# Designs tried in a protein design run: peptides against a protein of PDB entry 4KTY. Part 204

Target 1, 266 residues: chain A of PDB entry 4KTY
Amino acid sequence: YVLNDIGVIFYGEVNDIKTRSWSYGQFEDGILDTCLYVMDRAQMDLSGRGNPIKVSRVGSAMVNAKDDEGVLVGSWDNIYAYGVPPSAWTGSVDILLEYRSSENPVRYGQCWVFAGVFNTFLRCLGIPARIVTNYFSAHDNDANLQMDIFLEEDGNVNSKLTKDSVWNYHCWNEAWMTRPDLPVGFGGWQAVDSTPQENSDGMYRCGPASVQAIKHGHVCFQFDAPFVFAEVNSDLIYITAKKDGTHVVENVDATHIGKLIVTKQI

## One batch from the design tools (peptide; made by RFdiffusion4, then SolubleMPNN)

Design b2_p27_7_s2 (from b2_p27_7, 19 letters changed)
Fold by OpenDDE base, seed 3:
Structure b2_p27_7_s2 (fold): chain B 266 residues (1-266), chain A 27 residues (1-27)
Amino acid sequence: as target 1 above (266 residues)
Amino acid sequence: SEEEEKKKKEEKEELFKKNANSIMRYE
């Protein structure tokens, strides 16, 4: 919904759901100009700027600072030196205006900050958008559609072998558009994510991935459908790394990931 | 046992990443 300038973002734990207000401010002075500037920094051609598929994909790349000096620098180390802690932000306006003024990435963001800024970007450009929160959100690093959790013989996680991870919660966006590049029926809501998680064809970006395609298990459709599918539907595979170097699957949990997905109705 | 519960908690903390969940306020 492009007209609502104040939103609610869900966060916390699945058993302790929390909400926070977020000011999108898509109608505030300078915000639209900043969104256009973001597309300029991305070197996006004028012909592509009218295509929500291209715009949302570029936005997913440019809202994060990786690769292209985009809007936000992510940080999860709880130090946040030389910037603003992610939890201090209350809306997109200050972030976008700082980016426009400084012409440098703004520090710092986490998933809800990325999603908040990206939601503003999409709405500014006339793309209906909403924020989605997924509790127990998987981060598949090797695109095998499962979470490989390696355990030591004592049952502790082997952090050296375990590359995949699970977020207590993760926020991304859904953008409404037609998908003439996909078969009929895969338009509508598209998952897009600006939090830098995985490289997609050379850049930290994600989507647009058809929500309908993902819902029906179609992971072959562009863009990044396998990754988004894994976020909401990965099996946890517990693998014991034995002292002899062999790996044994000890347990499979098919119910843990994507336990709850929530969004505010527009 | 309490030790087993502690171990399970530690294992869970190692497996799951946590985002920030507090809101910073300034005077």
Scores: peptide ipSAE 0.230, ipTM 0.693, DockQ to the pose 0.065
Fold by OpenDDE base, seed 2:
Structure b2_p27_7_s2 (fold): chain B 266 residues (1-266), chain A 27 residues (1-27)
Amino acid sequence: as target 1 above (266 residues)
Amino acid sequence: SEEEEKKKKEEKEELFKKNANSIMRYE
């Protein structure tokens, strides 16, 4: 929770689980000021800054550089010539201080870097937060709660038709808060994600989505519950595209996605 | 040497690739 300044992030593969240390540094000089600066850059009203729902949603947008010149630029193409490779970061402090000093997005991050920086942001602002790693994490691109994998007649994946994807692992955050905007019982841990994956009401952001709501299949509750649900519980649908334009479902795998979700207890 | 620097760069790049998250390929 808020008092821990060093953490462990799980990564790798489900059959080869790895851990890395991450320094959150939420008590280091200039870090709280930088978190306030991030909210200033987001043009967040002062009245909203006391609301963890608004703060976590704004944070999920601003920790990534998309839309609003936020903190981190993502890169997954192994081209890091104009910045720091994601794996070279060991904590949030250098990233946040660089952002504050340069007033420009910092290069580069991947999911654990986004989650690490976002965890610092949440903790600095008094929101209990932890990092969650999901192995075989789905990325639903069309919000149909399934992974549509299109196959050629020879059984190979048709990459042109297949828009959905699955990460070997993905890291996001859970933030603790009450949810007076939801029915009773859906407070507590909320999934929030600053890795830019999908557009949510005009911005690359995700959450807060009630973990209890997702666990019980209540995907109608704000925010982004369908997307988070899909990350952990999508079925893989293997579809053969025929030459006549028809689609045939060849197989359904309901066990592939979300095989292991790991977080440190707080 | 330039060759040693190139090799060190390649080793570093390989190390970073191993730690990166990636999209799964299905066959």
Scores: peptide ipSAE 0.284, ipTM 0.718, DockQ to the pose 0.050
Fold by OpenDDE base, seed 4:
Structure b2_p27_7_s2 (fold): chain B 266 residues (1-266), chain A 27 residues (1-27)
Amino acid sequence: as target 1 above (266 residues)
Amino acid sequence: SEEEEKKKKEEKEELFKKNANSIMRYE
């Protein structure tokens, strides 16, 4: 699970699935040192570095630059003048080595870049990890476990009434670990995400969330299970915002979000 | 050659730029 140096990342759309290669380079010179440096920058104590729960959670925070001057700066505005366009990256090695050398966040990443670098980080530290791609991935911003789509009375979408959004695709990671902090049966694959999406207990991080717990609708378990659940299983709720300020549910689509979740087996 | 590598990189960049992660709109 930690030996594969080259992976495949799925992207595109559900009706036009595409793949790209990604070099993880977890065995390349300087990469382990950089992963240790990342944990040092996170001020992670030595005792925690052997705990995959703590390591994956710290990694989810530190692979993004938010809050803590972590590895990657995200950009989705198609303005990449001060760095490398996300699409130009082919692997984790150059990113991690640049971070270690410059001691400054590397520009720029999108979800697959975050997931690629995070996958390297996890594997480098002996945590089995894989990249997962979710097509029609929800971003529940108000923690209501639904994807709100507000419509004007004329049927046009009003994007100002919610911060909820749906990605055409989103990549995150699953890390294999035991979860002694959870009930029996919720170990195994844990969803972790380094793409900065939501604040989790004061930092832009996500997980580890038990995939088994989420699969069975258990969103009460740490960490960030409601958010990850919403990414893959939110109902689309079309709400007409009336001029009088009332909201009327016009339609519910329970099949749109998480239409396809794919990963290459390790 | 360095020129061929640069060209391949540019082609790859353009290809992936077209498939960037993006927020869907339901208009």
Scores: peptide ipSAE 0.240, ipTM 0.758, DockQ to the pose 0.047
Fold by OpenDDE base, seed 1:
Structure b2_p27_7_s2 (fold): chain B 266 residues (1-266), chain A 27 residues (1-27)
Amino acid sequence: as target 1 above (266 residues)
Amino acid sequence: SEEEEKKKKEEKEELFKKNANSIMRYE
């Protein structure tokens, strides 16, 4: 994983899976220096830079521009007039070099761009990393491990009653590391996400969350395990908001979220 | 031509839109 400088990212829909090439370029000139610069901008102590837990957590914060003038500005409004459209990027190198040169956040990214740049950052620093795509990926905003969908009495969705949402697909990273801070068996792949979605202890960051812990329903372990669990396992709860102000659960779908999780095996 | 450049821009924008990550709408 660390030695591969070109990868494949899965995207699209569960019934129409698409792939795109992505150049990570972790060995290209200036990329290592840029990754070190990112850690310098984060004011990361030198003693922490050898710890993949700390490095991956800092990376998840710094690959997005929120809070700390990090690498990428996200945009999902289809207005990209002041930068590069997310789909125009083909790799991490130009983004990272632009960030290093300008010392300002680069516009624009979406989940696969964040994941691509973050993958370069991790690999450049010697952390084995891969990109994971989750189709029907939940964004739990209220930390209840459910995806609430509110309906009007006429059956139309009322998007104002909840901030919960479902992405058609979402890309994040898995980083390989030991987790001496967790019980035995919860090392290995750790979910980390640099796409700014939710605040984690004061910053837009996510992980590392033990993939093994999540698979076994252990959401009590640091970091952000409930959020990552919800991305892949949330039940859809259809709630009718009646005119009298009462809420009625109409349906529960436990199979919709996380219908397919894909990563490159080779 | 200006018309060809406009068409290429529109095609590129449509491609970008199709590839975009988006929030699902339920009905």
Scores: peptide ipSAE 0.259, ipTM 0.743, DockQ to the pose 0.049

Design b2_p27_7_s3 (from b2_p27_7, 16 letters changed)
Fold by OpenDDE base, seed 1:
Structure b2_p27_7_s3 (fold): chain B 266 residues (1-266), chain A 27 residues (1-27)
Amino acid sequence: as target 1 above (266 residues)
Amino acid sequence: SEAEKKAEEAAKKELFEKNANSIMRYE
C-alpha cells in the first residue's frame, strides 16, 4: 500500500462498474517536498507530523481548497472553463507540482481526484492508504443518520425541503494506523475523506473514523463517524409533505445505500 | 472553425461527463 505508485480506482454505477488507472507518484521528484509544503501551509506543528491521526485529519482538510487554500477546487457543475476538467487528470503528480509551483488551489477535482491526491499524500508520509468506492453513497446533511426524500402530494420529489443527497458513487480513503485515543480493537483501517462535503468542527474535513467501529455501529468515536456511517448505511426515508404542512412517512428502504463498497486488495 | 471548436468542446464534455459522479434522482 505504501510502495505501489500506480493504482486502480473504481467508479461508475453499481450495475456498470468501471475502473481507471491512477498514478500516485509518491516517489517522483518534488512530491514529498510538496506534501511537506501542504503541512506547512496548514501550520501544522512539527510534533504532530509524526502522528498519523493528526496527519490524516490535516490532509483531509488540505487536499480540498476550502477554508485554507488547499490543493484542489471541486466542481460538479460540468463547467470547467478556468482549469482542467476532473476527468483529464491521470495522476497526482501534475496536481501536486502545480500546487507547489503556483501556491494556489488547482482546478478542478471530483471525488476520485481528491481521493487520488490524498492517497499520494498519505503514502508519501509513510501511512498505508487505499481508495474506497461506495456505490449509492449517501450525503447526510443534517446528521440524522437517514437519507430524507421529500415528496409532494402528487408524488414528485421536492428537493428544497432537504439538502440530503445520494451520489451514484463516492470515493474516499482508508488509512492504516493505531488509534490509542480509542478503545482496543478500533485501530487498523480508518476512513478519511478530502472531498468537501460537510463541515467538521469548523473545516471541510472528514476522519479518521474507525472502520471497525462503524461496522459495529459505534458512531460515538472521533472523528466524524456518524457522517461516514450514514454514507454507507443510511435508510432512505420517503416523506410526503402535505399541503397543510404535515409530514407522512410513506416508505423506508434500508437496503439502497451502500450496496457495494469496493477497494483494491493489494 | 467555430464548428470544429464546438465539436471538440462537445466531445470533451461528453467524455468528461461519462466519468463524473452525480447526485441520484428519486421518484
Scores: peptide ipSAE 0.225, ipTM 0.706, DockQ to the pose 0.049
Fold by OpenDDE base, seed 3:
Structure b2_p27_7_s3 (fold): chain B 266 residues (1-266), chain A 27 residues (1-27)
Amino acid sequence: as target 1 above (266 residues)
Amino acid sequence: SEAEKKAEEAAKKELFEKNANSIMRYE
């Protein structure tokens, strides 16, 4: 079996699904060497490099620049003065080669860029991987499995109180592996995410989280299953912050998050 | 109420717009 060098990433809105081509370039010159370099920068021991659980977790940390001077710097403020706008990237190769040559984080990425580079990393290291797009993707900031949206009395969002956020879409990866550290049946596809969203045991990383476990509501299994579960299944809790300091739940929307999850088959 | 629905829709819109991706801006 020959893995495709070019992939498709889904993005846009749930009612207007869009696709973009992405060149993974896992077989291009210097890419495997760069992936090994990434693991070297992570100071990953040799024994761990054969373990897809450890490799995918390290990869989720190292594809983002936070904590460890990893591959990509994220930017979502539409200010890209010191690098390449996220939309300008067409594949992983230029990013990885720039990282290898400069030995500094590459600017800039957003979720599909992180997912694209991470997909290359996983595939280079022999881990079957695919990109997943979730429309109306939640970012739970306080690990309560719900999206707390604080509103002013006029109905506007109170940005000071609202720490949770919702993406119109978010891309992450699924990696195929056995999970001997979990009960039988929770191997297979594992959610891993290199977009720096939430701190996991001291680093911005996510996964591997068993897709089967999440689908069956088992959020107690390592790693980061509650966060991934929340991305696809959080309730929106609309809370009005009253002038007297009281908080009142105005509404609950249990249907908005995770309306559609799309992936291309390998 | 209609007012509550409007407020909720506005809140959703604000949440999504602040997280708009770069692809949409550069198309």
Scores: peptide ipSAE 0.052, ipTM 0.614, DockQ to the pose 0.102
Fold by OpenDDE base, seed 5:
Structure b2_p27_7_s3 (fold): chain B 266 residues (1-266), chain A 27 residues (1-27)
Amino acid sequence: as target 1 above (266 residues)
Amino acid sequence: SEAEKKAEEAAKKELFEKNANSIMRYE
């Protein structure tokens, strides 16, 4: 059980790693009640609330505002006029208490804010959890386990054709649990992500995906293992889109994605 | 002054942008 209420989140660039403090505040007044309220808003039955698999999956959906009026609205356009800029947050408590009070999504978050709030949610409900940061984190948009980067004939990226993307860094969570729904050996740390990236069976959510399964390439194991695998292990495929409509693979980079995954020691 | 306000706003914007996620551009 993780008892630390103050953590460190890694961010920045792989060659210029930075850290920031984050106050989880899982023991602060009103936080447990807010976490229960979040599960109530998700219409989660009582029997499911004792299952860390269900709780973490629901949490990954509800910490973001998409689909279900969850906790945080994401914004990456540098326009934060109607809320708090993501970088201004220092912890989870103010966000969760604002959500409980207003009963409306809180503005605004980016990956480390989502991960910080989700970490509080998990820990508050007795699920051991930590934040991980992946540098050069891939976002596979078409579930082909590779990053297709389309280039113009001059070598510049064709942003219109390129649907896949790579974050400079991305933060998500690992939650500790048994996985009786998986073969023996695939319990332990499970990747869960509340940053809205892809739709998973009708909702913007991700995980729990077995870290051991991902490590061994078992992308067939629930939940969202292909997406998490791609985040840390996809190849970059550089494709030149010719004027005649043909595509030519110019280069393949198998080392760019997931260069470094870091977390605070538990 | 108006100039000082603009400078403060620019400084705040820069501070917030430094920590932001960004999509990598490849060439």
Scores: peptide ipSAE 0.282, ipTM 0.678, DockQ to the pose 0.050
Fold by OpenDDE base, seed 2:
Structure b2_p27_7_s3 (fold): chain B 266 residues (1-266), chain A 27 residues (1-27)
Amino acid sequence: as target 1 above (266 residues)
Amino acid sequence: SEAEKKAEEAAKKELFEKNANSIMRYE
């Protein structure tokens, strides 16, 4: 999880799983220096840089450009006129070196690009890390652990009322560390995500959230466990908004979210 | 030709769209 400089990222659809190669390049010249520079830009003190909990949380914030002029600008509108289309990237090296030289956010990324760069960052700093792909990945924006899908009376989605969303697939990272800040047994793999999705205590960041805690429904454990839990286990709640202002639950789907979670074992 | 350039740009666009993740739309 630290030594592999080339990886495979899963993407596509649950019924048509695809793979892409990604060069992490954690041993390439200037990459470690760039990772240190990222922590410098985050104004991370030297004492915190030895703590994988702090490092992974800072990394989740700094790999995205939001809030702090971090590494990557996300774009999902299929308009990439002022940079490189997300699909054109083949690895982390060019992105990180461009960031280091320009000292400005690099355009553009989507989830696998964020996850690829973040994986390089973690591995460079000696944190075992892997990329995880979740098919039908929920984005809960109000922390209620469910996907509220509002429908018009004709059955069409009410886009004004529907704030939650589901990605066809989403990539994030798992980082291996001890969690002395949690009860015994909740160390090991921790979910961390650098794709800007939700604000976590003032910044677009996510994790580390204990995978064991999520698996056993312990959403009270820091950090961002409710959000990560929702990504993999939310129920879809279909709600018809009536003209009289009443809401009627039409259907509940407990099987749609998190249909498949895939990661490389080695 | 200009037509070949447009076709190549369209093919690149399709390739980029195939790799992008997207928000699911519910029917």
Scores: peptide ipSAE 0.229, ipTM 0.640, DockQ to the pose 0.050

Design b2_p27_7_s4 (from b2_p27_7, 18 letters changed)
Fold by OpenDDE base, seed 1:
Structure b2_p27_7_s4 (fold): chain B 266 residues (1-266), chain A 27 residues (1-27)
Amino acid sequence: as target 1 above (266 residues)
Amino acid sequence: KEEEEKKEKEKKEKLFKENAEKIMRYE
């Protein structure tokens, strides 16, 4: 997980799974220097740089440009006139070297680009890491562990009230580490995500969240376990907002989210 | 009556699926 410099990222639809090659290039000239530079830009204390918990959390913040002028600017509007379209990237090296050279965020990324660059960052720093793709990945915006779909009286979605959304697929990373800050048994793979989705204690970052904890429904453990849990396990709650201001649950769908989670095991 | 209730349930299920599509985002 550290030595492989080329990987495969799963994407597409759950019924039409696609793969793309991604060059991580963690051993290429200038990449380690760039990863160190990223930590310098984050003003990370030297004492923390040996802690994979802190490093992965800082990395999740710094691989995105939000808050801290980190590596990548996300764009999902199909307008990429001021940079490189996300689909044009083939690996992390060009992105990281551009960031190091320009000292400005690189445009543009989407989830697999963020995950690819973050994977390079983690591996470069000696943290075993892999990319995970979740099909029908929920984006819970209010941290209630459910997808709230508000319906008008006619049964149509109320787009003003409905803030939660579902990605056809989303990519994030898992990093291998011990978790002495958690109960015994919750080390190992930790979910971390550099795609800017939600604010976590003042910054757009996510994780590390114990995969084992999430798998067993333990969402009370740091960091961001509720959000990651919701991405893979949240129920769709269909709520009718009545004219009198009351909310009625019309339906619950526990099968829509997290239909498939895929990662390369090599 | 049972067939009507079944049809109504099927219509509701279809509506829910259609509504779920409205909250989908695509990479």
Scores: peptide ipSAE 0.434, ipTM 0.826, DockQ to the pose 0.905
Fold by OpenDDE base, seed 4:
Formats: sequence, C-alpha cells, structure tokens
Structure b2_p27_7_s4 (fold): chain B 266 residues (1-266), chain A 27 residues (1-27)
Amino acid sequence: as target 1 above (266 residues)
Amino acid sequence: KEEEEKKEKEKKEKLFKENAEKIMRYE
C-alpha cells in the first residue's frame, strides 16, 4: 500500500464495474518535494508532519483547491475549457508537478482524480493508503445520516426540499494509522476524502474516520464519521411534504446506498 | 384482494425507484 506506484481505480456502475489504471508515481522526481510543498502551503508545523492523523486531515483539505488554494479544482459541469478534463489524467505526477511549478490549483478533477492524487500524497509521506470506490454513494447534505427524498403530493420529487444526492459511484481513500485519540480497536484503516463535498469545521475536508467505527455504527468519533457513515449506510427516506407543513414518511429503503464498496488489495 | 395489494405495492415501488433516480449524480 506504500510501494506500489501503479494502481487500479474502480468506477462505473454496480452492474457494470469498470477499472482504470492510475500512476501514483510517489517515487518520481519532485513528487515528494511537492508533497512537502503542499504541507508548507497548508502552513503545517513540522511537529504535525509526523502525525498521520494530522497529515491525512491536512491532505484531505489541500488536495482540493477550496479554502486554501490546494492542488485540484473540481469540476462536474462538463466544461473543462480552462484546463484538462478529469478523464484525461492518467496519474498523479503531472498534476503534482504542475501544482509545484505553477503554485496554482490544477484544473480539473473529479473523485477518482482527487483520490489518485491524495493516494500519492499519503504514500509519499509513508502512510499506507488505498483508493476505495463506493457504488451508490450518498451525499448527506444536512448531516442527519439519511437521504431525505421529499415528495410532492403527486409523488414527484420536490427538488427544492431535497438537497441530498447519491453518486453513482464515489472514490475516496483509506489510510492506515493508529488512532490514539480514539478508543482501542478503532485504529487501522481510516476513511479520508479530498473530493470537496461538505464543510468540516470550516474547510472542505473529510476524515480521518475510523472504518471500524463506521462499520459498528460509532458515528460520534472524529473526524467526519457521520458523513462517511451516511455515504455507505444511509437509508433513503421518502417523505411526502404536505401543504400543511407536515411530513409523512412514505417509504424507507435501506438497500439503495452503499451497494458495493471495493478496493484493490495490494 | 391479494392481487390488488400486489399491484399497488409494485406501483409504489416503481414510483420510489423513479424518484430515487432523480437524486442521482454521475461522475
């Protein structure tokens, strides 16, 4: 999980799983220097750079350009005129070297690009890391651990009330570390995500969230466990919003989210 | 009665699936 410089990223649909190669290039010239530069840009103190908890959290923030002029600008509008389309990237090296050279965010990324670059960052810094793909990945927008689908009386979705969404797939990272800040047993793989999705204590970042904690429903543990839990385990709640302001739960689907979570085992 | 209940259930399930599709985002 540290030495492999070429990976496979799973994507597509749950019924049509696809793979793409990704060159992490953590040993390429200038890449480690760039990772250090990223931490410098984050104004990360030297003492924190030895702590994988702090490093992964900072990396989660800095791999995206939001808040801090980090590495990658996300774009999902299919307009990539001012940069490279996300699908054109084949690895982390060109992205990181461009960032280091230009000292400006690189355009553009989507989830697998963020995950690829973040994986390189983690591995460069000696943190075992892998990319995880979640099919039917929920995006809980209001931090209630549910996918609230508000329906009109006619049964159609109320797009104004429904803020939650579900990605056909989403990629993030798992980083291996001890968690002395958590109870015993919640070390190991930690979910971290550099794709800008939600604000976490003032910045677009996510994790590290204990995978073991998430699996056991412990969402009270730092960092961002509720959000990660919702990504993989939230129920779809179909709610009819009545004209009188009352909400009626019409249905609950506990099978829609997180249909498959896959990672390449190295 | 059972057939009617089945049809109603299927109709409801279909509607929910269609609604679920409306909240999907695609990479």
Scores: peptide ipSAE 0.334, ipTM 0.762, DockQ to the pose 0.909
Fold by OpenDDE base, seed 3:
Structure b2_p27_7_s4 (fold): chain B 266 residues (1-266), chain A 27 residues (1-27)
Amino acid sequence: as target 1 above (266 residues)
Amino acid sequence: KEEEEKKEKEKKEKLFKENAEKIMRYE
């Protein structure tokens, strides 16, 4: 169990690492009640609320507003006219209390805001959790474990064909739990992510994915291990799409993604 | 010939790096 009320979130560039303080506020009045309310809104069965696997998966879905009127609306277009800019938040408390009061999704969040709120949620429910920052974090759009960069014949990127992208940094959470649903040795830290990135079995959610499994290339284990693996270990595949419809691999870069993964020591 | 091949390789590598930047997203 983590008792720290204030955390540090790493962000910025890999060569110029920055930190921001984040108040989790897991012990403040109304926060635990709000976390329980979130599970109520998810219509989570009472029998599942004692299972950190189920709780963390539900949390990954409910901290984002997609699909289920969850806590936070994401915005990355620099237009925040109907809410609070993501950079203005300093902690989870105001967000969670607003959600509880209004019963509507709170605007707006980006990855560190999602991770901050999700960290509070996990800690409130007795799940040890920390925020992880991955620099050069891949977003695999087609679940093929690689970053497909399509090039025109002139060598420039074909933006129409190229759907995959790379974040300069991305924040998600790791939650500590046993994984009786997995083989022995794949318990411990589990990657979970509430930032809406990809659909997982019908909802925008991610994890829990065994960190140990990912480190050893075991992407077959539930949940969402392929996606998390891709975030930290995808190769860049440069593909020329010829006019005749053929694809030719021009280059492979195995060093671009996941250059640094950092977390505050618990 | 070897110098020309090296220069061509360097140009290609530079182009790939420039293309990689085009797929970057920033928080």
Scores: peptide ipSAE 0.434, ipTM 0.824, DockQ to the pose 0.887
Fold by OpenDDE base, seed 5:
Structure b2_p27_7_s4 (fold): chain B 266 residues (1-266), chain A 27 residues (1-27)
Amino acid sequence: as target 1 above (266 residues)
Amino acid sequence: KEEEEKKEKEKKEKLFKENAEKIMRYE
């Protein structure tokens, strides 16, 4: 999880799983220097740089350009005129070196690009890390642990009221560390995500969230456990908005989200 | 009556699937 400089990222559809190679290049010239530069740009104290909890949280913020002029600009509109299309990237090295040279965010990334660059960052700093792909990954934007699908009285989706969405797939990272800030047993793999999705205490960042805590429904544990839990385990709630302003739950689907979670084995 | 109820249930299930697709985002 630290030594491998080439990986495989799973993507596509749950019924048609695809793989792409990704070169992490954590040992390439200039990459460690760039990772240190990223932490410098984040104004991270030297005392914090040895703490994988702080490093992974800072990394989740800094790999995306939001808030802090971090590494990658995300784009999902299929218009990539001012940079490189996300699908054209084959590894982290060119992205990180461009960032170090230009001192400006690199265009463009989507989830697997963010995950690839973040994986390099973590591994370069000696944190065991892997990429995880979740098929039917929920994006809860109101922190209620469910996907709210609002319907008109005719049964059609009310797009104005419906804010939550589901990715066909989403990639994030798991980082291995102890969690002395959590109860015993919640160390090990921690979910961290650099794809800008939701604001976490003032910044677009996510994690570290204990995988063990999430598996056992402990969403009260820092950081961002409710959001990560929702990504993999939220229910779809179909709600009819009545003319009188009342909401009626029409159906609940507990099988739609998190149909498959895949990561490369050692 | 049972056939009508079955058809209505199937129609409702289909509608829910179609509605779920409307909230999907694709990479």
Scores: peptide ipSAE 0.417, ipTM 0.817, DockQ to the pose 0.909

